# Ledger of designs, part 4: peptides against a protein of PDB entry 7QUU

Target 1, 43 residues: chain A of PDB entry 7QUU
Amino acid sequence: DAVEPSVEKEYKKIISFRDTVFEGKHQQFLVPNNVRLKFLRDR

## One batch from the design tools (peptide; aimed at target 1 D1 E4 E10 R43)

Design b1_p10_6 (made by RFdiffusion4)
Pose (drawn by RFdiffusion4):
Structure b1_p10_6 (pose): chain A 43 residues (1-43), chain P 10 residues (1-10)
Amino acid sequence: as target 1 above (43 residues)
Amino acid sequence: SFKEFFEEEK
């Protein structure tokens, strides 16, 4: 499963979701310091 | 795998 047909579909949904959380204004999720680093360092 | 990777992201 290293690179599936799913990849771009997964990216568009996830990237947009993640990018909102990268601003930290996500309606469902307010993200503090530790979460900021977790997102950026891992991915 | 990417399946496992994208599940972790979700």

Design b1_p10_6_s1 (made by RFdiffusion4, then SolubleMPNN; from b1_p10_6, 7 letters changed; failed a check: a repeat of another design)
Amino acid sequence: SRREEFLKLL

Design b1_p10_6_s2 (made by RFdiffusion4, then SolubleMPNN; from b1_p10_6, 7 letters changed)
Fold by OpenDDE base, seed 2:
Structure b1_p10_6_s2 (fold): chain B 43 residues (1-43), chain A 10 residues (1-10)
Amino acid sequence: as target 1 above (43 residues)
Amino acid sequence: SQREYFLKLL
């Protein structure tokens, strides 16, 4: 199944956030509200 | 699925 280009951009931002958290850079990365995956909000 | 793709990236 082809991933939609919009969804792929959101996933890349989540991976970048994950990597920043694991690098111990305690910069409060404010995930912009527009990057929140809909399926994480609907549960 | 989109979910399966995301889980493979984590």
Scores: peptide ipSAE 0.093, ipTM 0.608, DockQ to the pose 0.119
OpenDDE base, seeds 1, 3, 4, 5: peptide ipSAE 0.086, 0.073, 0.077, 0.070; ipTM 0.591, 0.601, 0.603, 0.577

Design b1_p10_6_s3 (made by RFdiffusion4, then SolubleMPNN; from b1_p10_6, 7 letters changed)
Fold by OpenDDE base, seed 5:
Structure b1_p10_6_s3 (fold): chain B 43 residues (1-43), chain A 10 residues (1-10)
Amino acid sequence: as target 1 above (43 residues)
Amino acid sequence: SRREKFLKLL
């Protein structure tokens, strides 16, 4: 199944978030409300 | 599922 371009953009945000968290740069990044994963609502 | 793919990225 080809990952939809919208879902791929969300995955890139997650990876960037993960890498920022794990790199010990625990700057309190405000997760912007627009970074909330919309695809998690699709059951 | 899309959810399981997400959980594997965390």
Scores: peptide ipSAE 0.076, ipTM 0.591, DockQ to the pose 0.078
OpenDDE base, seeds 1, 2, 3, 4: peptide ipSAE 0.072, 0.070, 0.069, 0.064; ipTM 0.580, 0.581, 0.576, 0.562

Design b1_p10_6_s4 (made by RFdiffusion4, then SolubleMPNN; from b1_p10_6, 6 letters changed)
Fold by OpenDDE base, seed 5:
Structure b1_p10_6_s4 (fold): chain B 43 residues (1-43), chain A 10 residues (1-10)
Amino acid sequence: as target 1 above (43 residues)
Amino acid sequence: SRKELFKKLL
């Protein structure tokens, strides 16, 4: 089954977030507002 | 596929 474009965008955000966290730099990464996951906003 | 995309998340 084709992945819905909206779902694909959310997965790409999660992957980008993961890659940023695991870059071995214990720097407080600023999560850009455009990279925020939609499901984390609904509370 | 959704499965392959999920595997890239792990």
Scores: peptide ipSAE 0.092, ipTM 0.686, DockQ to the pose 0.143
OpenDDE base, seeds 1, 2, 3, 4: peptide ipSAE 0.059, 0.089, 0.089, 0.088; ipTM 0.574, 0.682, 0.682, 0.682

Design b1_p10_7 (made by RFdiffusion4)
Pose (drawn by RFdiffusion4):
Structure b1_p10_7 (pose): chain A 43 residues (1-43), chain P 10 residues (1-10)
Amino acid sequence: as target 1 above (43 residues)
Amino acid sequence: SLSLEAKELL
């Protein structure tokens, strides 16, 4: 499953979701310091 | 079904 047909479809939904959280203005999720670093360092 | 990248992300 290293690179499936799913990849771009996954990216578009996830990338947009993550990018909103990268601004930390996500309607469902308000992200503080530790969460900021977790997102950026890991991925 | 999910890719390895998505599985690692979860």

Design b1_p10_7_s1 (made by RFdiffusion4, then SolubleMPNN; from b1_p10_7, 6 letters changed)
Fold by OpenDDE base, seed 3:
Structure b1_p10_7_s1 (fold): chain B 43 residues (1-43), chain A 10 residues (1-10)
Amino acid sequence: as target 1 above (43 residues)
Amino acid sequence: RLSELMKKFL
């Protein structure tokens, strides 16, 4: 099944967040607004 | 990898 382009964009944000967390593992980092997940706003 | 991430959420 082809993943919806909207879902792929959210997965890319999860990856960007993960990479930021990994890079920031020894540092405090701010989560950029562009890596915020849409599905977290509905809860 | 994006594919491995997708396998965890789909």
Scores: peptide ipSAE 0.039, ipTM 0.594, DockQ to the pose 0.072
OpenDDE base, seeds 1, 2, 4, 5: peptide ipSAE 0.022, 0.034, 0.039, 0.028; ipTM 0.434, 0.561, 0.593, 0.535

Design b1_p10_7_s2 (made by RFdiffusion4, then SolubleMPNN; from b1_p10_7, 6 letters changed)
Fold by OpenDDE base, seed 1:
Structure b1_p10_7_s2 (fold): chain B 43 residues (1-43), chain A 10 residues (1-10)
Amino acid sequence: as target 1 above (43 residues)
Amino acid sequence: RLSEWMKKFL
């Protein structure tokens, strides 16, 4: 399904924040399926 | 769905 451009922009900020938080840790941050937010599963 | 989009990045 298509994601609204406004919503995509806000989630790109979340991704950039994630990457900044893990910067220099040399760790791949993959969100496990059990940790995925309910509202993301429902949309 | 938004979840499928997010799976590309998370």
Scores: peptide ipSAE 0.040, ipTM 0.540, DockQ to the pose 0.090
OpenDDE base, seeds 2, 3, 4, 5: peptide ipSAE 0.037, 0.036, 0.038, 0.038; ipTM 0.527, 0.530, 0.551, 0.536; seeds 2, 3 fail the geometry check

Design b1_p10_7_s3 (made by RFdiffusion4, then SolubleMPNN; from b1_p10_7, 5 letters changed)
Fold by OpenDDE base, seed 4:
Structure b1_p10_7_s3 (fold): chain B 43 residues (1-43), chain A 10 residues (1-10)
Amino acid sequence: as target 1 above (43 residues)
Amino acid sequence: RLSKEMLEFL
């Protein structure tokens, strides 16, 4: 499934915010970006 | 307000 460019842009902002606020506390679990973006679209 | 746990899930 192609990720909509709008959803990808919003996802990147949320991840950047998360990484900034929780830096050093978050091991990035290797969830494939496509699965994360699908979750954001389905909500 | 998005919780820390919700941000961690994203």
Scores: peptide ipSAE 0.055, ipTM 0.596, DockQ to the pose 0.068
OpenDDE base, seeds 1, 2, 3, 5: peptide ipSAE 0.048, 0.047, 0.054, 0.047; ipTM 0.576, 0.583, 0.597, 0.581

Design b1_p10_7_s4 (made by RFdiffusion4, then SolubleMPNN; from b1_p10_7, 5 letters changed)
Fold by OpenDDE base, seed 4:
Structure b1_p10_7_s4 (fold): chain B 43 residues (1-43), chain A 10 residues (1-10)
Amino acid sequence: as target 1 above (43 residues)
Amino acid sequence: RLSAEMKKFL
């Protein structure tokens, strides 16, 4: 299934955030300003 | 509701 390019960009941000958190490199959850997830709420 | 696909990344 072709994921819309908008949705794929948001998934890449979630993955990048996950990887940053799991790498343990930040004692503080510095959510990068670019990783503001717009939660696509299924309406 | 959060999509089932997005729940796989949390």
Scores: peptide ipSAE 0.038, ipTM 0.530, DockQ to the pose 0.065
OpenDDE base, seeds 1, 2, 3, 5: peptide ipSAE 0.030, 0.032, 0.036, 0.028; ipTM 0.469, 0.505, 0.531, 0.451

Design b1_p10_8 (made by RFdiffusion4)
Pose (drawn by RFdiffusion4):
Structure b1_p10_8 (pose): chain A 43 residues (1-43), chain P 10 residues (1-10)
Amino acid sequence: as target 1 above (43 residues)
Amino acid sequence: SFKEEVEKEK
């Protein structure tokens, strides 16, 4: 499953969700310091 | 795997 047909569909949904959280203004999730680094360093 | 990466991201 290294690169499926799912990839772009997954990207559009996850990228937009992650990018909101990268701003930290996510309605459902307010993200502090440790979470910021976790997102950026891992992915 | 790709699916494992996606699940982690979700």

Design b1_p10_8_s1 (made by RFdiffusion4, then SolubleMPNN; from b1_p10_8, 5 letters changed)
Fold by OpenDDE base, seed 5:
Structure b1_p10_8_s1 (fold): chain B 43 residues (1-43), chain A 10 residues (1-10)
Amino acid sequence: as target 1 above (43 residues)
Amino acid sequence: SRREEIEKLL
């Protein structure tokens, strides 16, 4: 099924974040509100 | 579907 370009963009960000955590490369950092994932911003 | 899998994460 076709995925909207905006949805695919947010998906890629989620996957990149997950992979960073699982690789042990996750550091505590302040995420700017403008870079925050949409689903986390709307809560 | 791939759409549904992505939407579950958002």
Scores: peptide ipSAE 0.032, ipTM 0.531, DockQ to the pose 0.184
OpenDDE base, seeds 1, 2, 3, 4: peptide ipSAE 0.032, 0.029, 0.023, 0.031; ipTM 0.522, 0.512, 0.470, 0.519

Design b1_p10_8_s2 (made by RFdiffusion4, then SolubleMPNN; from b1_p10_8, 5 letters changed)
Fold by OpenDDE base, seed 1:
Structure b1_p10_8_s2 (fold): chain B 43 residues (1-43), chain A 10 residues (1-10)
Amino acid sequence: as target 1 above (43 residues)
Amino acid sequence: SYREEVKKLL
Protein backbone atom coordinates (compact mmCIF):
# COMPACT_ATOMS: atom_id res chain seq x y z
CA ASP B 1 0.00 0.00 0.00
CA ALA B 2 1.37 3.40 -0.97
CA VAL B 3 1.84 5.60 2.11
CA GLU B 4 -0.21 8.78 1.62
CA PRO B 5 2.02 11.76 0.69
CA SER B 6 0.77 13.60 3.82
CA VAL B 7 1.89 10.77 6.13
CA GLU B 8 5.25 10.44 4.34
CA LYS B 9 5.87 14.18 4.88
CA GLU B 10 5.16 13.76 8.61
CA TYR B 11 7.56 10.78 8.85
CA LYS B 12 10.31 12.85 7.18
CA LYS B 13 9.72 15.56 9.82
CA ILE B 14 9.92 13.01 12.66
CA ILE B 15 13.16 11.54 11.27
CA SER B 16 14.65 15.03 10.81
CA PHE B 17 13.61 15.95 14.36
CA ARG B 18 15.06 12.69 15.76
CA ASP B 19 18.34 13.11 13.92
CA THR B 20 18.62 16.77 15.00
CA VAL B 21 17.72 16.17 18.69
CA PHE B 22 19.78 12.98 19.14
CA GLU B 23 22.97 14.41 17.57
CA GLY B 24 23.85 15.15 21.25
CA LYS B 25 24.08 18.92 20.94
CA HIS B 26 22.00 20.50 23.74
CA GLN B 27 21.08 23.30 21.35
CA GLN B 28 17.62 24.67 22.05
CA PHE B 29 16.31 23.69 18.64
CA LEU B 30 13.51 26.07 17.88
CA VAL B 31 11.51 23.52 15.90
CA PRO B 32 10.48 25.56 12.85
CA ASN B 33 6.72 25.76 12.27
CA ASN B 34 7.15 23.76 9.02
CA VAL B 35 8.81 20.87 10.97
CA ARG B 36 6.26 20.78 13.85
CA LEU B 37 4.19 17.61 13.97
CA LYS B 38 0.43 18.21 13.73
CA PHE B 39 -0.33 16.24 16.93
CA LEU B 40 2.10 18.46 18.91
CA ARG B 41 0.23 21.61 17.75
CA ASP B 42 -3.18 20.33 18.86
CA ARG B 43 -2.06 20.49 22.52
CA SER A 1 -2.04 3.51 15.17
CA TYR A 2 -0.28 6.62 13.86
CA ARG A 3 0.77 7.43 17.46
CA GLU A 4 2.49 4.05 17.86
CA GLU A 5 4.30 4.42 14.52
CA VAL A 6 5.50 7.89 15.61
CA LYS A 7 6.76 6.40 18.92
CA LYS A 8 8.82 3.83 16.94
CA LEU A 9 10.49 6.64 14.95
CA LEU A 10 11.40 8.75 18.07
Scores: peptide ipSAE 0.031, ipTM 0.514, DockQ to the pose 0.121
OpenDDE base, seeds 2, 3, 4, 5: peptide ipSAE 0.029, 0.027, 0.027, 0.026; ipTM 0.501, 0.486, 0.491, 0.468

Design b1_p10_8_s3 (made by RFdiffusion4, then SolubleMPNN; from b1_p10_8, 6 letters changed)
Fold by OpenDDE base, seed 5:
Structure b1_p10_8_s3 (fold): chain B 43 residues (1-43), chain A 10 residues (1-10)
Amino acid sequence: as target 1 above (43 residues)
Amino acid sequence: SRREEILKLL
């Protein structure tokens, strides 16, 4: 199943965020409201 | 599915 390129881009951001947290590089960054990952709720 | 594989990585 091909994931839509937009969806894949959001997943990559989530994975990058996770990796940053696990690396202890998670500074409390104010995620700008415009960078909020749209959690892909399957409708 | 590819989606499930990605979700396992989160």
Scores: peptide ipSAE 0.027, ipTM 0.499, DockQ to the pose 0.173
OpenDDE base, seeds 1, 2, 3, 4: peptide ipSAE 0.024, 0.023, 0.025, 0.023; ipTM 0.486, 0.482, 0.459, 0.479

Design b1_p10_8_s4 (made by RFdiffusion4, then SolubleMPNN; from b1_p10_8, 6 letters changed)
Fold by OpenDDE base, seed 5:
Structure b1_p10_8_s4 (fold): chain B 43 residues (1-43), chain A 10 residues (1-10)
Amino acid sequence: as target 1 above (43 residues)
Amino acid sequence: SRREEIKKLL
């Protein structure tokens, strides 16, 4: 099944967030507003 | 499927 380009873009944000969190930098990073997941706002 | 491949990366 094809994934919609908009959905794939949101998954790439989740992957990038995961990688940043697990890179062992316990640095509180401010998640930029443009990197925030859009689909979590509409529920 | 491409969807299931992406889910495995989350």
Scores: peptide ipSAE 0.029, ipTM 0.507, DockQ to the pose 0.216
OpenDDE base, seeds 1, 2, 3, 4: peptide ipSAE 0.024, 0.026, 0.027, 0.023; ipTM 0.479, 0.503, 0.494, 0.480

## One batch from the design tools (peptide; aimed at target 1 K13 Q28 V35 K38)

Design b1_p11_1 (made by RFdiffusion4)
Pose (drawn by RFdiffusion4):
Structure b1_p11_1 (pose): chain A 43 residues (1-43), chain P 11 residues (1-11)
Amino acid sequence: as target 1 above (43 residues)
Amino acid sequence: ELSEAFEEYLE
């Protein structure tokens, strides 16, 4: 499963979701310091 | 589904 057909579909949904959290204004999730570093460093 | 996967990722 290294690169499936799913990849771009996954990316569009996940990238937009993640990018909102990157701003930290996510309606469902308010993200502090530790969470900021977790997202950025891992991915 | 994305929210559940994000919660699991934070764990």

Design b1_p11_1_s1 (made by RFdiffusion4, then SolubleMPNN; from b1_p11_1, 5 letters changed)
Fold by OpenDDE base, seed 5:
Parts: C-alpha cells; sequence; structure tokens
Structure b1_p11_1_s1 (fold): chain B 43 residues (1-43), chain A 11 residues (1-11)
C-alpha cells in the first residue's frame, strides 16, 4: 500500500513531537501541558 | 504512565 505523502509527513511530525516530549522527560525538561493539549486539539 | 500510553497510541 502506497502511504500518501501527506500521511507520511503527518506521521513524521507526530514521531518528532513524541521524541521531543520523551527526551524532555528523560532530560528533566517539563513539556508544558498547553503544548500537549494544543497538539491533541489540532487533530 | 498515562502520557506515555497516549504518545504510543499516536504512532
Amino acid sequence: as target 1 above (43 residues)
Amino acid sequence: ELEEKFLKELE
């Protein structure tokens, strides 16, 4: 199945956001709850 | 834990 290039771009953004949030937790960087809630609302 | 589950369901 050819994943549409639009869906692949959205997937890469989601992974990059995940990695930033997890790396933040491991680095003691508190990701603000408003950033998380904005990402979940823009979907 | 709940936040890690949510971020895994976004894959």
Scores: peptide ipSAE 0.034, ipTM 0.521, DockQ to the pose 0.051
OpenDDE base, seeds 1, 2, 3, 4: peptide ipSAE 0.026, 0.030, 0.031, 0.030; ipTM 0.485, 0.496, 0.505, 0.490

Design b1_p11_1_s2 (made by RFdiffusion4, then SolubleMPNN; from b1_p11_1, 6 letters changed)
Fold by OpenDDE base, seed 1:
Structure b1_p11_1_s2 (fold): chain B 43 residues (1-43), chain A 11 residues (1-11)
Amino acid sequence: as target 1 above (43 residues)
Amino acid sequence: DLEEKFLEWLK
């Protein structure tokens, strides 16, 4: 099934952010350290 | 896992 372009774009952003936070891949997002630390604390 | 929690946290 063809994924709607809007959904695909949002998914790609989420994955890029994940990779930046966890693995430093793609680095398409600047993830502030305080945001990373907040997630790690609040999970 | 941690990744699942991360995705949930992003919502």
Scores: peptide ipSAE 0.081, ipTM 0.653, DockQ to the pose 0.073
OpenDDE base, seeds 2, 3, 4, 5: peptide ipSAE 0.077, 0.075, 0.075, 0.077; ipTM 0.644, 0.642, 0.639, 0.644

Design b1_p11_1_s3 (made by RFdiffusion4, then SolubleMPNN; from b1_p11_1, 6 letters changed)
Fold by OpenDDE base, seed 1:
Structure b1_p11_1_s3 (fold): chain B 43 residues (1-43), chain A 11 residues (1-11)
Amino acid sequence: as target 1 above (43 residues)
Amino acid sequence: DLEKKFLEYLK
């Protein structure tokens, strides 16, 4: 499914932040992208 | 911030 550009932008920020600050603690494979996108939509 | 909120959400 197509992701809204604004949601995708925020998602990418979260991933970048995670990888930079919390490397090894929060792996991308542990959290499906649909869950991340749901969080961004429903927060 | 948003990133912190997401990380807390995952705990």
Scores: peptide ipSAE 0.085, ipTM 0.633, DockQ to the pose 0.295
OpenDDE base, seeds 2, 3, 4, 5: peptide ipSAE 0.071, 0.080, 0.066, 0.067; ipTM 0.624, 0.635, 0.612, 0.625

Design b1_p11_1_s4 (made by RFdiffusion4, then SolubleMPNN; from b1_p11_1, 7 letters changed)
Fold by OpenDDE base, seed 3:
Structure b1_p11_1_s4 (fold): chain B 43 residues (1-43), chain A 11 residues (1-11)
Amino acid sequence: as target 1 above (43 residues)
Amino acid sequence: DLEKKFLEELK
């Protein structure tokens, strides 16, 4: 299934953000999945 | 699939 280029760009940003946040062993803020998704949508 | 990779690495 061909992911639309716009959606692929958004996933790449999310992956990059994840990598940046998790590279540091920052305390797993158990950000509830809904709050995590809201933060990603508000950017 | 980037979505699949994203979901696999969120586990």
Scores: peptide ipSAE 0.035, ipTM 0.525, DockQ to the pose 0.051
OpenDDE base, seeds 1, 2, 4, 5: peptide ipSAE 0.035, 0.033, 0.034, 0.034; ipTM 0.527, 0.529, 0.519, 0.517

Design b1_p11_2 (made by RFdiffusion4)
Pose (drawn by RFdiffusion4):
Structure b1_p11_2 (pose): chain A 43 residues (1-43), chain P 11 residues (1-11)
Amino acid sequence: as target 1 above (43 residues)
Amino acid sequence: ELSEAFKEYLE
């Protein structure tokens, strides 16, 4: 499963979701310091 | 689904 057909579909939904959290204004999730670093360093 | 996966990722 290294690169499936799913990849771009996954990316569009995840990237937009993540990018909102990267601003930290996510309606469902308010993200502090530790969470910021977790998102950025891992991915 | 994305919210559940997000919660699981933060755990």

Design b1_p11_2_s1 (made by RFdiffusion4, then SolubleMPNN; from b1_p11_2, 5 letters changed)
Fold by OpenDDE base, seed 5:
Structure b1_p11_2_s1 (fold): chain B 43 residues (1-43), chain A 11 residues (1-11)
Amino acid sequence: as target 1 above (43 residues)
Amino acid sequence: DLIEKFLEYLK
């Protein structure tokens, strides 16, 4: 599906953040608790 | 891995 350029830009930021977390450059505490709880509920 | 699944969920 075609993604709008503005949305794609935000996804690239999220991917970059994810990659730095996977590399251990960012700690898990930087993710808000409400986002964590939503994930646990939605899975 | 739960962390990998969470980080994929953030995408």
Scores: peptide ipSAE 0.038, ipTM 0.569, DockQ to the pose 0.065
OpenDDE base, seeds 1, 2, 3, 4: peptide ipSAE 0.033, 0.034, 0.032, 0.028; ipTM 0.564, 0.568, 0.554, 0.534

Design b1_p11_2_s2 (made by RFdiffusion4, then SolubleMPNN; from b1_p11_2, 6 letters changed)
Fold by OpenDDE base, seed 1:
Structure b1_p11_2_s2 (fold): chain B 43 residues (1-43), chain A 11 residues (1-11)
Amino acid sequence: as target 1 above (43 residues)
Amino acid sequence: DLEKKFLEYLK
């Protein structure tokens, strides 16, 4: 499914932040992208 | 911030 550009932008920020600050603690494979996108939509 | 909120959400 197509992701809204604004949601995708925020998602990418979260991933970048995670990888930079919390490397090894929060792996991308542990959290499906649909869950991340749901969080961004429903927060 | 948003990133912190997401990380807390995952705990």
Scores: peptide ipSAE 0.085, ipTM 0.633, DockQ to the pose 0.293
OpenDDE base, seeds 2, 3, 4, 5: peptide ipSAE 0.071, 0.080, 0.066, 0.067; ipTM 0.624, 0.635, 0.612, 0.625

Design b1_p11_2_s3 (made by RFdiffusion4, then SolubleMPNN; from b1_p11_2, 6 letters changed)
Fold by OpenDDE base, seed 3:
Structure b1_p11_2_s3 (fold): chain B 43 residues (1-43), chain A 11 residues (1-11)
Amino acid sequence: as target 1 above (43 residues)
Amino acid sequence: DLVEEFLKYLK
């Protein structure tokens, strides 16, 4: 299934936030991409 | 905030 462009855009923001906030501070969240996309779709 | 909501969702 093609992810809606809006959902993909928000997913990229979440990944960017994670990488920026946790870079050098914490281990990155081991969250599957499908879980991130489900959150964005179902909220 | 979307990121705050996602962080809450992961808890």
Scores: peptide ipSAE 0.076, ipTM 0.648, DockQ to the pose 0.287
OpenDDE base, seeds 1, 2, 4, 5: peptide ipSAE 0.075, 0.067, 0.075, 0.076; ipTM 0.650, 0.640, 0.645, 0.647

Design b1_p11_2_s4 (made by RFdiffusion4, then SolubleMPNN; from b1_p11_2, 5 letters changed)
Fold by OpenDDE base, seed 1:
Structure b1_p11_2_s4 (fold): chain B 43 residues (1-43), chain A 11 residues (1-11)
Amino acid sequence: as target 1 above (43 residues)
Amino acid sequence: KLEEEFLEYLK
């Protein structure tokens, strides 16, 4: 599926954010599940 | 779709 370049750029940002949070270096960002769902709903 | 794989990867 051809992903729009704008969508791919935001996808890469979310992966980079995830990897940074899950690599155990930032246990301080309990992003509430509600904030994660807001980023998905504001599209 | 990449969006569904992305949502699954987020789970």
Scores: peptide ipSAE 0.031, ipTM 0.486, DockQ to the pose 0.050
OpenDDE base, seeds 2, 3, 4, 5: peptide ipSAE 0.030, 0.030, 0.029, 0.030; ipTM 0.493, 0.480, 0.476, 0.498

Design b1_p11_3 (made by RFdiffusion4)
Pose (drawn by RFdiffusion4):
Structure b1_p11_3 (pose): chain A 43 residues (1-43), chain P 11 residues (1-11)
Amino acid sequence: as target 1 above (43 residues)
Amino acid sequence: SLSEEFEEYLE
């Protein structure tokens, strides 16, 4: 499953979701310091 | 869902 057909579909939904959390204004999730570094350093 | 996967990722 290294690169499936799913990839772009997964990216669009995830990238948008993640990018909103990157701003930390996510309606469902308010993200502090540790969470910021977790997102950025891992991915 | 994306929210559930994100919660699991944060755990």

Design b1_p11_3_s1 (made by RFdiffusion4, then SolubleMPNN; from b1_p11_3, 4 letters changed)
Fold by OpenDDE base, seed 1:
Structure b1_p11_3_s1 (fold): chain B 43 residues (1-43), chain A 11 residues (1-11)
Amino acid sequence: as target 1 above (43 residues)
Amino acid sequence: SLEEKFLEYLK
C-alpha cells in the first residue's frame, strides 16, 4: 500500500540522521543539532 | 530498533 507522505518524510529523516551520525553521508541540517546532540548524549 | 529510537528524538 501507499505510505502517507508525512510518514515517508519522517522515515527519510531517520535514515538521513542514521547516515549523518554513523556514516556521514547526509547533511546535519536535516536533523536539528540540539536533537543530534541529545541523541549522542543519551544513546 | 535504532530507527524507533530516532523517532523519539524527531517528534
Scores: peptide ipSAE 0.055, ipTM 0.538, DockQ to the pose 0.093
OpenDDE base, seeds 2, 3, 4, 5: peptide ipSAE 0.042, 0.048, 0.041, 0.048; ipTM 0.495, 0.504, 0.511, 0.512

Design b1_p11_3_s2 (made by RFdiffusion4, then SolubleMPNN; from b1_p11_3, 5 letters changed)
Fold by OpenDDE base, seed 3:
Structure b1_p11_3_s2 (fold): chain B 43 residues (1-43), chain A 11 residues (1-11)
Amino acid sequence: as target 1 above (43 residues)
Amino acid sequence: SLEEKFLEELK
């Protein structure tokens, strides 16, 4: 349940990015869940 | 969780 602070920071950035992108009618893209998790792991 | 919010449907 508890996420490491470094991982939490990356989640917050991605959520912020998501929200920003969808405010502006940007092209939507589907990111598979495993790719999203890989992105966090590889950082 | 924050992870669940991350994985939620995009607006």
Scores: peptide ipSAE 0.034, ipTM 0.518, DockQ to the pose 0.055
OpenDDE base, seeds 1, 2, 4, 5: peptide ipSAE 0.027, 0.029, 0.031, 0.027; ipTM 0.471, 0.484, 0.490, 0.476; seed 5 fails the geometry check

Design b1_p11_3_s3 (made by RFdiffusion4, then SolubleMPNN; from b1_p11_3, 6 letters changed)
Fold by OpenDDE base, seed 2:
Structure b1_p11_3_s3 (fold): chain B 43 residues (1-43), chain A 11 residues (1-11)
Amino acid sequence: as target 1 above (43 residues)
Amino acid sequence: SLEDKFLEELR
C-alpha cells in the first residue's frame, strides 16, 4: 500500500524524536497501542 | 500498515 509522502515524513520525524529523547536513557515506557494509534490519527 | 510499523518501532 502506498503511504502518502507527508505521512511517511511525519513517521520518520516521530522515530527520530524517540531516538533522541531516549538516547543514553534506559527508560522504556509502556505506551498502550490505542494511545499510539490515536496519536498517529490525530496528526 | 504505517500504524503497524510505528507500533513495531516503539516495542
Scores: peptide ipSAE 0.026, ipTM 0.458, DockQ to the pose 0.060
OpenDDE base, seeds 1, 3, 4, 5: peptide ipSAE 0.023, 0.025, 0.025, 0.025; ipTM 0.452, 0.466, 0.456, 0.471

Design b1_p11_3_s4 (made by RFdiffusion4, then SolubleMPNN; from b1_p11_3, 4 letters changed)
Fold by OpenDDE base, seed 2:
Structure b1_p11_3_s4 (fold): chain B 43 residues (1-43), chain A 11 residues (1-11)
Amino acid sequence: as target 1 above (43 residues)
Amino acid sequence: SLEDKFLEYLE
């Protein structure tokens, strides 16, 4: 079944964010919540 | 939302 365009867009943003904030063994960079939310909304 | 789930995972 086709994923709704809104869900796909949100998913792509989340994956992009994950790839930005994690490195190696999924070690997370310390990113403030306001920056996280801005990234997910605007990118 | 997917956003909320991801943020919960990151916290």
Scores: peptide ipSAE 0.040, ipTM 0.464, DockQ to the pose 0.055
OpenDDE base, seeds 1, 3, 4, 5: peptide ipSAE 0.039, 0.032, 0.025, 0.038; ipTM 0.495, 0.434, 0.436, 0.480

Design b1_p11_4 (made by RFdiffusion4)
Pose (drawn by RFdiffusion4):
Structure b1_p11_4 (pose): chain A 43 residues (1-43), chain P 11 residues (1-11)
Amino acid sequence: as target 1 above (43 residues)
Amino acid sequence: EELIEEMEEHL
């Protein structure tokens, strides 16, 4: 499963979701310091 | 970690 057909579909939904959280204004999720680093460093 | 798991379940 190293690169499926799913990849771009996954990206568009996940990238938009993650990017909102990268701003930290996510309606469902308010993200502090530790979460900021977790997102950025891992991915 | 729990907050990130909730985000993953949401997706």

Design b1_p11_4_s1 (made by RFdiffusion4, then SolubleMPNN; from b1_p11_4, 5 letters changed)
Fold by OpenDDE base, seed 2:
Structure b1_p11_4_s1 (fold): chain B 43 residues (1-43), chain A 11 residues (1-11)
Amino acid sequence: as target 1 above (43 residues)
Amino acid sequence: DELIKKFEELL
């Protein structure tokens, strides 16, 4: 059974959104380089 | 059907 092209397109968008949200969460736990540089300057 | 099942396994 061929999945309808509309349903496949919606699924690909949901996967891309999931991956972006998870990558974005991991990057939010990555201390931004500007915050690391501030911490090194305040020592 | 198979694509919906794969989506439900990812939630």
Scores: peptide ipSAE 0.028, ipTM 0.500, DockQ to the pose 0.042
OpenDDE base, seeds 1, 3, 4, 5: peptide ipSAE 0.022, 0.025, 0.022, 0.024; ipTM 0.450, 0.477, 0.439, 0.464

Design b1_p11_4_s2 (made by RFdiffusion4, then SolubleMPNN; from b1_p11_4, 5 letters changed)
Fold by OpenDDE base, seed 1:
Structure b1_p11_4_s2 (fold): chain B 43 residues (1-43), chain A 11 residues (1-11)
Amino acid sequence: as target 1 above (43 residues)
Amino acid sequence: DELIEAFEKEL
């Protein structure tokens, strides 16, 4: 399915946030599914 | 939501 251009932009911001939060910690954190879903709902 | 599904595929 082609993701809408607005959704793709917000997706790229979420990935950049993920990478920034996890690269700074040198730890492969298994992000709990509840934290994943909260981050997407609070935006 | 397509945004949630997209994010879950990359994690």
Scores: peptide ipSAE 0.035, ipTM 0.503, DockQ to the pose 0.060
OpenDDE base, seeds 2, 3, 4, 5: peptide ipSAE 0.025, 0.024, 0.024, 0.024; ipTM 0.495, 0.485, 0.475, 0.494

